Peptides against a protein of PDB entry 5EIB. Designs and how they scored, part 22

Target 1, 366 residues: chain A of PDB entry 5EIB
Amino acid sequence: VDLEPGTMDSVRSGPFGQIFRPDNFVFGQSGAGNNWAKGHYTEGAELVDSVLDVVRKESESCDCLQGFQLTHSLGGGTGSGMGTLLISKIREEYPDRIMNTFSVMPSPKVSDTVVEPYNATLSVHQLVENTDETYCIDNEALYDICFRTLKLTTPTYGDLNHLVSATMSGVTTCLRFPGQLNADLRKLAVNMVPFPRLHFFMPGFAPLTSRGSQQYRALTVPELTQQMFDSKNMMAACDPRHGRYLTVAAIFRGRMSMKEVDEQMLNVQNKNSSYFVEWIPNNVKTAVCDIPPRGLKMSATFIGNSTAIQELFKRISEQFTAMFRRKAFLHWYTGEGMDEMEFTEAESNMNDLVSEYQQYQDATAD
Target 2, 366 residues: chain A of PDB entry 5EIB as posed
Amino acid sequence: VDLEPGTMDSVRSGPFGQIFRPDNFVFGQSGAGNNWAKGHYTEGAELVDSVLDVVRKESESCDCLQGFQLTHSLGGGTGSGMGTLLISKIREEYPDRIMNTFSVMPSPKVSDTVVEPYNATLSVHQLVENTDETYSIDNEALYDICFRTLKLTTPTYGDLNHLVSATMSGVTTCLRFPGQLNADLRKLAVNMVPFPRLHFFMPGFAPLTSRGSQQYRALTVPELTQQMFDSKNMMAACDPRHGRYLTVAAIFRGRMSMKEVDEQMLNVQNKNSSYFVEWIPNNVKTAVCDIPPRGLKMSATFIGNSTAIQELFKRISEQFTAMFRRKAFLHWYTGEGMDEMEFTEAESNMNDLVSEYQQYQDATAD

## One batch from the design tools (peptide; aimed at target 1 M341 E342 N349 D352)

Design b2_p13_1_s3 (made by RFdiffusion4, then SolubleMPNN; from b2_p13_1, 5 letters changed)
Fold by OpenDDE base, seed 4:
Structure b2_p13_1_s3 (fold): chain B 366 residues (1-366), chain A 13 residues (1-13)
Amino acid sequence: as target 1 above (366 residues)
Amino acid sequence: SALEERLAERKAA
């Protein structure tokens, strides 16, 4: 789905374009112009019914519908505005199904789009209420990984998207291969989300590899385990040491000893025990899949529900507040039918979410 | 605690 036709042509002409049904390409002509309000109330609202018709048709063809997975950006107008409209409409129609998202968080290091903090804040407000599971893929973190870890002097969207694809492949491993922990979206939610609003995940991947690097260093289980818990391997720009893990899932891929994995996972938990809440028993889950990712002998994917995710939301809130106090570009949103109150409500709800994470960070076992 | 109440509510749902 896009509000621009050129994206659909790029997908269709891509190396995997033939895996998508032609009738499932739904697109507009005008785009959202990086405006959440165009995506949510105007251009996106004109297209949403055509998308819902396709969603219904595909849902009816499923033998066992678990839920929905959306991949979208929060900095743009289409992914943010139309994406959250679509989530709301699907949630209304399928209230018993899991809503899962891969939400790309904006960063000034990656994009010069000045209104991204508005689009992100308005989107987070919708995601808090209408999603069950949200993987926070932070362009700040992706840029920092590309620049600092991968030594790319000028990271491209291609470099960032390579990390996104590796992460998405990692976190979906248990859904794609039978006999794994969290084999369905509902089990993932039960294990990862202790409180309904606190459903924002920090993903991480090891080993981190550039698209052009053919020399995949064979990592050991200890090295993979250490890298997964390193803040530099997080796809969200948060330091887990500044918060506490509510829940963790680790997905190992490749031929390795389950005993060695369990020993290393126990060791890393014990070493980092101060960064876990003590009042959620058995809050770390581990899976091992014998099938490695393409081009690697082994990998590990991390999913963290941590109170440190508040650093990401605080960054967006600070950027939002700095622009909103000046009423900068508000006329672009109000001209599409938005009220200034919707901005204040979205900011308030995101600040409430930050306060909730802080409350659970400071909570002690009685 | 308010936390135990919230955890209990979630287990009952």
Scores: peptide ipSAE 0.035, ipTM 0.602, DockQ to the pose 0.042
OpenDDE base, seeds 1, 2, 3, 5: peptide ipSAE 0.024, 0.000, 0.022, 0.000; ipTM 0.466, 0.358, 0.470, 0.384

Design b2_p13_1_s4 (made by RFdiffusion4, then SolubleMPNN; from b2_p13_1, 6 letters changed)
Fold by OpenDDE base, seed 5:
Structure b2_p13_1_s4 (fold): chain B 366 residues (1-366), chain A 13 residues (1-13)
Amino acid sequence: as target 1 above (366 residues)
Amino acid sequence: SELEERLAARRAE
């Protein structure tokens, strides 16, 4: 789905364009112009029914529909505005199904789009209410991984999207292979989300290795375990050491010893015990899939529900507040039928979310 | 605590 035709042409002409049904390409002509309100109330609202028709058709073809997975950017108008409209409409029609998202967070290091803080804040407000699980993929973290870890001098969107694709493949491993932990979206929600509003995940993937170091790096369970818990490997720009893990899932892929995985997972928990809440028992889950990802002998994917995720929301909130106090570009949104109150409500709800994470960070077992 | 009640409610699901 896109409000611009050119993206659909790029997907269709790509190496995997044939994996999608032609009738499942739904697109507009005008785009959202990086405006959430155009995505949500105008251009996106004109297209949403056509998307819902496709969603219904595909849902009816499922033997057992678990839920929906949306991949979108929160910085742009289409992914943010139309994406959240679509989430709302799907939730209205399928209230008993899981809503899962891969939400790409904007960063000034990656994009010069001035209104991204508005689009992100307005989107987060919708995601808090209308999703069950959200993987926070932060363009700032992706950029920093590309630059610092992968040693890419000038990271591209292609480099960032490679990390996104690896992460998406990793977190969906348990859904795609039988007999795994979190084998369905509902089980994932039960294990990962202890409180309904606190459903924002910090993902990570290992191994991440620079091209120059690939030949010298051993792929071992200890190395994977160490890297996936490293703050520098998080795909959200948050330091887990500044918060506490509510829940964690680790998904190992490849031929490895289950015993060694369990030993390393126990060791990393014990070493980092101060960064876990003590009042959620058995809050770390581990899965091992014998099938490695393409091009690797083994990998590990990390999913963390951490109170440190508030750092991401605080960053967005600070940028939002600095712009909104000046009423900068606000007329672009109000001109599409939005009220200034919607901005204030979105800001308030995001600040409430930050406060909730902080409350549970400071909570004790007593 | 409200926390324990929320955790208990979720374990029941």
Scores: peptide ipSAE 0.028, ipTM 0.512, DockQ to the pose 0.039
OpenDDE base, seeds 1, 2, 3, 4: peptide ipSAE 0.025, 0.000, 0.015, 0.011; ipTM 0.504, 0.369, 0.450, 0.390; seeds 2, 3, 4 fail the geometry check

Design b2_p13_2 (made by RFdiffusion4)
Pose (drawn by RFdiffusion4):
Structure b2_p13_2 (pose): chain A 366 residues (1-366), chain P 13 residues (1-13)
Amino acid sequence: as target 2 above (366 residues)
Amino acid sequence: SLLAWQKAREERL
């Protein structure tokens, strides 16, 4: 789905472009120009019922639908504006299904548009209310990993998307292969989301590799465990050691000692017990899958529900406030009939989300 | 008690 028609061509000309159902391409003529109001209201509304028709069709041909997963950026107009409209319409029509999103957060290091904080805040407001799980993929973190760790002086979207694809493969492994833990979206959600609004996850994986060089050696289980908890291996630009884990899901892929995995997972939990909330006993679940990802014999995937994610929302909020106080470009949004109060409503909701993460960060079992 | 975002929504509506 895109309001921009040129997106259809690039996907089709891609390696697996012909495998998609031709009828499932739903596109507009213009597209939003980084205007969330265009995406949602204006233009997305024009296009949205066509998308829902296709969604309804894919759903009726499902033996037992688990739910939906949406990939989109929060910084633009279509993936952000229309994407959250689609989520709201799907929530109305399929209220009992899990909504899961892979949402990429904007960063000034990657994109040169100052309205992106507007678009992201209006979107975060929708996701806080309407999604069950959201993987926070931070362009800030992706750029820093490429620039500082992978030593790519000029990271491209291809360089960033290599990190995203490795992450998405890892976090959906329990859904795609037989296993006991978090095997479906609802079971994953019940294990990861103690409070409905606090459903933004920090993904990480090990080893971090630059595409096309080179290999190995394969990591030991200790090396995998330590790296997957490392702040430098997170896809969100937050230091996990600045907050506390409410819940964690770890996924080890490849051939390895299940006993050694158990010992290392127990080791990181009790050496660093102060970083795991004490009022949620046994809050770290571990899954092993025998099939490694491509190019690797061993890998680990980390999914964290950490109070430290408030750093991501504080950064967006500060940029949003800096722009919104000067009312810069606000007429671009209200020109599409959007209420200015929707900006204030979204800002307040995001700041409330930050306070809630801090409340549980300081909470004690006493 | 209402949250800040709920109060902003009420004002908007």

Design b2_p13_2_s1 (made by RFdiffusion4, then SolubleMPNN; from b2_p13_2, 8 letters changed)
Fold by OpenDDE base, seed 1:
Structure b2_p13_2_s1 (fold): chain B 366 residues (1-366), chain A 13 residues (1-13)
Amino acid sequence: as target 1 above (366 residues)
Amino acid sequence: ALSAGELARLARE
C-alpha cells in the first residue's frame, strides 16, 4: 500500500515483486507529502476502503488468522498517517486479532523532513491505543549501527533496510517455523507485554560485523549472546542500562547446543540482573531454531520490552515540543481537517506513556 | 473517546 505509485512500481519490479498478488497492490496518485494529516484524513482516507477490501479478502482466505502485521514509517505521511488509519480501521473490524507493527522511527540523522516529529507523535498516539505489539525500529539506531559497528562511512537507505530485514526475519522466526517459543502473535503478546500500553519493543540482531572483520570473527553462542544484549546492537536508540527490562525474548538460529544457549542466557541475566525487573518472574524467554538465516551459520535476534524505550519517546517529544510551541507548519495539518487539540492530545498520551515506563522502572518488589 | 481529528474525519465521511 502506498499513496504514491512509484514505490509500488519499485516493489513490483524488485526481485520479490512477483510474490505479491497484483490485486493486492493498492496505491494512490497524489502522495501524502510527508503530512500525517494527508495520510490520515484526506488522501489516505480516500484509499483506505480499497485497502480494507483487500484485507478482508485475504483474511477470509486464511485458515487461521492470528492477526495483522504492518510495516510502516512514522516520519512520512503515508506510513504514519494512512498506516495508523488502517490500524484503527482493522482494529475496529477485527478487535479479537493481534495488531503487530514494525514501526520505523524517524531521525534527523537520516532524513531532513522537518515535520517528522509531528508525524511520529501523531502516530505513536495511535499505536499506543490500537496496537498489541510494536517493534520500534529506530533510524537513529540503524544509522549509528551502520556508522559505528558496520563502519559504513555513508550509510544508505539500503544499508538501513538490510538491518531492518534481518531484524524482521529474526523476530518472525518463531512464527514461521514450528515448535518454537512464541509460535503465534498472541503468545508473543502474552510473554512480552505485561501491561497493555507498554507494548513497544526494542529489537536487536547479532551478528553485526563490519565487512573488514567478518573474516576473523567466529560465530559462537557466547559472542551472539553478548552482542545481542549490547546496547550498541539495539535497533532502538536507547540504552537498556538506563532502564529495566520488563520482558525479553531471544531467538537463536542455527545449529547450536541448547544447553550452551541456556547457560549463556542465564549468565547474561545474572551479570545484568540490575537491568531486569525482579517482580516479573521468568521474564526472559529463549527460542532456538535449527535453521540459520541465509548467509549465516548462526544468528541471535533480541526482543526487549524495556523501560529505557522512554528515551526514544522523549527524543521525539522534545523535537515535537520545540516545533509545536512555535506552531511551525501546523497550517499544513489543520488545512487537512485536523484540530490543533489533536496535537496536544497526542503529546499528552506520549508523555503519559513515558511516565508509565518510568513508574514500572522505579517499581520494586514488596 | 474519539480524538478531535477522528471526529473531524467522521464528519467528512
Scores: peptide ipSAE 0.031, ipTM 0.483, DockQ to the pose 0.098
OpenDDE base, seeds 2, 3, 4, 5: peptide ipSAE 0.000, 0.000, 0.000, 0.000; ipTM 0.365, 0.368, 0.366, 0.327; seeds 2, 4, 5 fail the geometry check

Design b2_p13_2_s2 (made by RFdiffusion4, then SolubleMPNN; from b2_p13_2, 8 letters changed)
Fold by OpenDDE base, seed 2:
Structure b2_p13_2_s2 (fold): chain B 366 residues (1-366), chain A 13 residues (1-13)
Amino acid sequence: as target 1 above (366 residues)
Amino acid sequence: PLSAGEIARLARE
């Protein structure tokens, strides 16, 4: 789905473009112009019914529909505005199904689009209310991994998207192979989301590899475990050491000893016990899949529900506030039918979310 | 065995 036809042509002409049904390409002509309001209230609103028709058709073809997975950016107008409109409409029609998202967070390090803080804040407000599980893929974290860890002097969107694809492959492993932990979206939510509003995950991946770089060396289980829990491997720009994990899932892929995995996972928890809440017992889950990812002998993928994720939301909130206090570019949104109150409500809800994370961070066992 | 999320939910109730 896109509000621009050229994006769909790029996907269709790509190496995997033929895996999608032609009728499942739904696109507009005018684009959103990086405006959430155009995505949500005007251009996107005109297209959303056509998307819902396709969603219904594909849902009816499912033997057992678990839910929906949306991949979108929060900095642009289409992914943010139309994406959240679509989430809302799907949630209304399928209230008993899981809504899962891969939400790409904007960063000034990656994009010069000035209104990204507005688009992100307005999107987060919708995600808090209408998703069950959101993987926070932070462009700032991706950029920092590419630049600092992978030593890419000029990270490209291709480099960032390689990390995104590896992470998405990792977190979906249990859904794609039978007999795994979190084998369905609902089980994942039950294991990962102790409080309904606190459903934002920090993903991590090991080993980290760039597109076109030499194949990473074969890592050991201890090295994979250590790297997976390292803040430098997190795809969200927050430091887990500044918060506490509510829940964690670790997914190992490749031929390895289950015993060794269990030992290393216990060791990392014990060494980092201060970074876990003590009042949620057995809050770390581990899965092992014998099938490695393509091009790797083994990998580890991390899913963390941490109170440290508030750092990501604080960053966006600070950027939002700096613009909104000056009413910068608000006329672009109000001209599409938005009220200034919607901005204030979105900001308030995101600040409430930050406060909730902080409350649970400071909570002790009674 | 109960999940972490299930335990946390029961503790609120």
Scores: peptide ipSAE 0.019, ipTM 0.436, DockQ to the pose 0.029
OpenDDE base, seeds 1, 3, 4, 5: peptide ipSAE 0.013, 0.000, 0.010, 0.006; ipTM 0.414, 0.319, 0.412, 0.363; seeds 1, 4, 5 fail the geometry check

Design b2_p13_2_s3 (made by RFdiffusion4, then SolubleMPNN; from b2_p13_2, 7 letters changed)
Fold by OpenDDE base, seed 1:
Structure b2_p13_2_s3 (fold): chain B 366 residues (1-366), chain A 13 residues (1-13)
Amino acid sequence: as target 1 above (366 residues)
Amino acid sequence: SLSAGELARLARE
């Protein structure tokens, strides 16, 4: 789905374009112009019914519909505005199904789009209310991984998207292979989301190696475990050491010893015990899938629900507030039928979310 | 009142 035809043409002409049904390509002509309100109230609203018709058709063809997965950007107009409109409409029609998202967070390091803080804040407001699980894929973190860890001097969108794809493949492993932990979206939610509003995850992937060091690096369970819990490997721009993990899932892929995995997972928890809440018992879950990812002997994927994620929301909030106080570009949104009050409501709800994370960070077992 | 830990446990069951 896109409000621009060019994106759909790129997908269709791509190496996997043929895996999608032609009738499932729903697209507009005018785009959203990086305006959330165009995506949500005007251009996107004109297209949403056509998308919902496809969603219904595909849902009816499912033997067992668990829920929905949306991949979208929060910085643009289509992914943010129309994406959140779709989430709202799907939630209304399928209230008993899990809503999962892969939400790409904007960063000034990656994009010069001035209104991204508005689009992101307005989107987060919708995601807090209408999703059950949201993987926060932060372009700032991806850029930093590419630059610092992968030693890419000039990271491209291709480089960032490679990390995104590896992560998405990792976190969906348990959904795609039988006999795994969190084998369905609902079980994942039960294990990962102790509080309904606190459903924003920090993903991570290992191994991440620079091209120059790949040949010299052994892939071992200890190294994967260490890298997976390293703050520099988080695909959300927050430091887990500044917060506490509410819940964690680790997904190992490849032929490895379950015993070694369990030992290393226990060791990393013990070494980092101060960074876990003590009042949620058995809050770390581990899965091992014998099937490695393509091109690797083994990998580990991290899913963290941490109170440190508030750093990401604070960053967006600060950028939002700096623009909103000046009423910068507001007429672009209000001109599409949006009320200015929705900006203040979205800001308030995101600040409440930050406060909730802080509350549970400071909570003790007593 | 349930503690935060008790609430979290109940929410995960």
Scores: peptide ipSAE 0.000, ipTM 0.320, DockQ to the pose 0.035
OpenDDE base, seeds 2, 3, 4, 5: peptide ipSAE 0.000, 0.011, 0.000, 0.008; ipTM 0.351, 0.461, 0.349, 0.378; seeds 2, 3, 4, 5 fail the geometry check

Design b2_p13_2_s4 (made by RFdiffusion4, then SolubleMPNN; from b2_p13_2, 6 letters changed)
Fold by OpenDDE base, seed 4:
Structure b2_p13_2_s4 (fold): chain B 366 residues (1-366), chain A 13 residues (1-13)
Amino acid sequence: as target 1 above (366 residues)
Amino acid sequence: SLSAGEIARLKRL
């Protein structure tokens, strides 16, 4: 789905364009122009019913519909505005199905779009209410990984999207291969989401290795385990040491000893025990899939529900507030039928979410 | 940093 036709042509002409049904390409002509309000109230609202018709048709063809997975950006107008509209409409029609998102958070290091903090704040407000599981894929973190860890002097969107694809492949491993922990979206939610609003995940992937160092690196279970819990490997720009893990899932892929995995996972938990809440027992889940990713002997994927995710939301909120206090660019949103009060409500709800994470971070077992 | 062209392309995505 897109509000611009050119994106659909790029997907269709791509190496895997043939895997998508032609009738499932729904697109507009005008785009959202990086405006959440165009995506949500005007251009996106004109297209949403056509998307819902396709969603219904595909849902009816499913033998067992678990839920929905949306991949979108929060900095743009289409992914943010139309994406959140679509989530809302799907939630209304399928309230008993899991809503899962891969939400790409904007960063000034990656994009010069000045209104991205507005689009992101307005989107987060919708995601808090209308999703069950949200993987926070932060362009800040992706850029930092590309630059610092992968030693890419000038990271490209191709480089960032490579990390996104690796992460998405990792977190969906248990859904794609039988006999795994969290084999469905609902089981994942039950294990990962202790409170309904606290459903934002910090994903991570290992191994992350620069091209020049790949030949010298042995892939071992201890190294994967250590790297997966390293703040530098988080796909969200948060330091887990500044918060507490509510829940964790680790997904190992490749031929390895389950016993060694369990030992290393226990060791990393014990070493980092101060960074876990003590009042959620057995809050770390581990899965091992014998099938490695393409081109790797083994990998590990991390899913963390951490109170440190508040650092990401605080960053967006600070950027939002810096513009909103001056009413900068608001006329572009209000001109599309949006009320200025919706900005204040979205900011308030995101700040409430930050406060909730902080409360659970500070909570001790009495 | 991303190129202005890549940034402009993602501004449209």
Scores: peptide ipSAE 0.018, ipTM 0.500, DockQ to the pose 0.022
OpenDDE base, seeds 1, 2, 3, 5: peptide ipSAE 0.006, 0.006, 0.000, 0.010; ipTM 0.421, 0.422, 0.298, 0.422

Design b2_p13_3 (made by RFdiffusion4)
Pose (drawn by RFdiffusion4):
Structure b2_p13_3 (pose): chain A 366 residues (1-366), chain P 13 residues (1-13)
Amino acid sequence: as target 2 above (366 residues)
Amino acid sequence: SLWSWQKARMERL
């Protein structure tokens, strides 16, 4: 789905472009120009019922639908504006299904548009209310990993998307292969989301590799375990050691000692016990899958529900406030008939989300 | 009590 028609061509000319159902391409003529109001209201509303028709058709041909997963950026107009409209319409029509999103957060290091904080805040407001799980993919973190760790002086979207694709493969492994833990979206959500609004996850994986060089050696289980908890291996630009984990899901892929995995996971939990909330006993679940990802014999994927994610929302909120105080470009949004109060409503909701993460960060069992 | 975002929504509506 895109409001921009040129997106259809690039996907089709891609390697697996012909495998998609031709009828499932739903596109507009213009597109939103980084205007969330256009995406949602204006233009997305024009296009949205066509998308829902296709969604309804894919759903009725499902033996037992688990739910939906949406990939989109929060910084633009279409993936952000229309994407959250689609989520709201799907929530109305399929209220008992899990909604899961892979949402990429904007960063000034990657994109040169100062309205992106507006678009992201209006979107975060919708996701807090309407999604069950959201993987926070931070362009800030992706750029820093490419620039500082992978030593790519000029990271491209291809460089960033290599990190995203490795992450998405890792976090959906329990859904795609036989296993006991978090095997479906609802079971994953019940294990990861103690409070409904706190459903923004920090993904990480090990090893971090630059595409096209080179290999190995394969990591030991200890090396995998330590790297997948490392702040440098997170896809969100937050230091996990600045907050506390409410829940964690770890996924080890490849051939390895299950016993050694158990020992190392127990080791990181009790050497660093102060970083795991004490009032949620046994809050770290571990899954092993025998099939490694491409190019690797061993890998680990980390999914964290950490109070440290408030750093991501604080950064967006600060940029949003800096722009919104001066009322810059606000007429671009209200020109599409959007209420200015929707900005204030979204800002307040995001700041409330930050306070809630801090409340549980300081909470004690006593 | 209400959240700050709920108060802003009530004002808007």

Design b2_p13_3_s1 (made by RFdiffusion4, then SolubleMPNN; from b2_p13_3, 8 letters changed)
Fold by OpenDDE base, seed 2:
Structure b2_p13_3_s1 (fold): chain B 366 residues (1-366), chain A 13 residues (1-13)
Amino acid sequence: as target 1 above (366 residues)
Amino acid sequence: SLSQGELARLLRE
């Protein structure tokens, strides 16, 4: 789905364009112009029913519909505005299904779109209310990984998207292969989300590999475990050492000893015990899939529900507040039918979310 | 129109 035809044509003509049904390409003509309000109230609202018709058709063809997975950006107008409109409409029609998102967080290091803090804040407000699970894929973190870890002087969207694809492949491993922990979206939610609003995940991946380069030799289970918990491997620009893990899932892929994995996972928890909440028992889950990723002997994917994620929301909130206090570009949103109160409500809800994370960070066992 | 440079300035104020 896109509000611009050119993106859809690029996907259709791409190496994997033929895996999608032609009738499942739904697109507009005018685009959203990086405006959340165009995505949510005007251009996106005109297209949403056509998307819902396709969603219904595909849902009816499912033998066992678990839920929905949306991949979108929060900085643009289409992914943010229309994406959150779709989430709302799907949630209304399928209230008993899991809503899962891969939400790409904006960064000034990656994009020069000035209104991204508005689009992100307005989107986060919708995600807090209407999603069950959100993987926070932060362009800030992706850029820093590409630049600092992968030594790419000028990271491209291709480089960032490589990390996104590796992460998405990792976190969906248990859904795609039989006999795994968290084999469905609902089980993942039960294991990862102790409090309904606190459903934002920090993903991480090891080994980090660039497109076309074997930068890392085949890692061992201890090395994978260590790298997976390293803040430098997090796809969200947060330091886990500044917060506490509510829950963790680790997904190992490749032929390895389950015993060795369990030993290393226990060791890393014990070494980092101060960074876990003590009042959630058995809050670390481990899965092993014998099937490695393509081109790797083994990998590990991290999913963290950490109170440190508040650093990401604080960054967006600070950027939002700096613009909003000056009423910068508000007329572009209000001109599309938005009320200024919706900005204040979205800011308030995101600040409440930050406060909730801080409360649970500071909570002790009574 | 705010530039990214102007936004970065505003975040430092």
Scores: peptide ipSAE 0.022, ipTM 0.574, DockQ to the pose 0.028
OpenDDE base, seeds 1, 3, 4, 5: peptide ipSAE 0.012, 0.016, 0.000, 0.006; ipTM 0.543, 0.472, 0.366, 0.396; seed 4 fails the geometry check

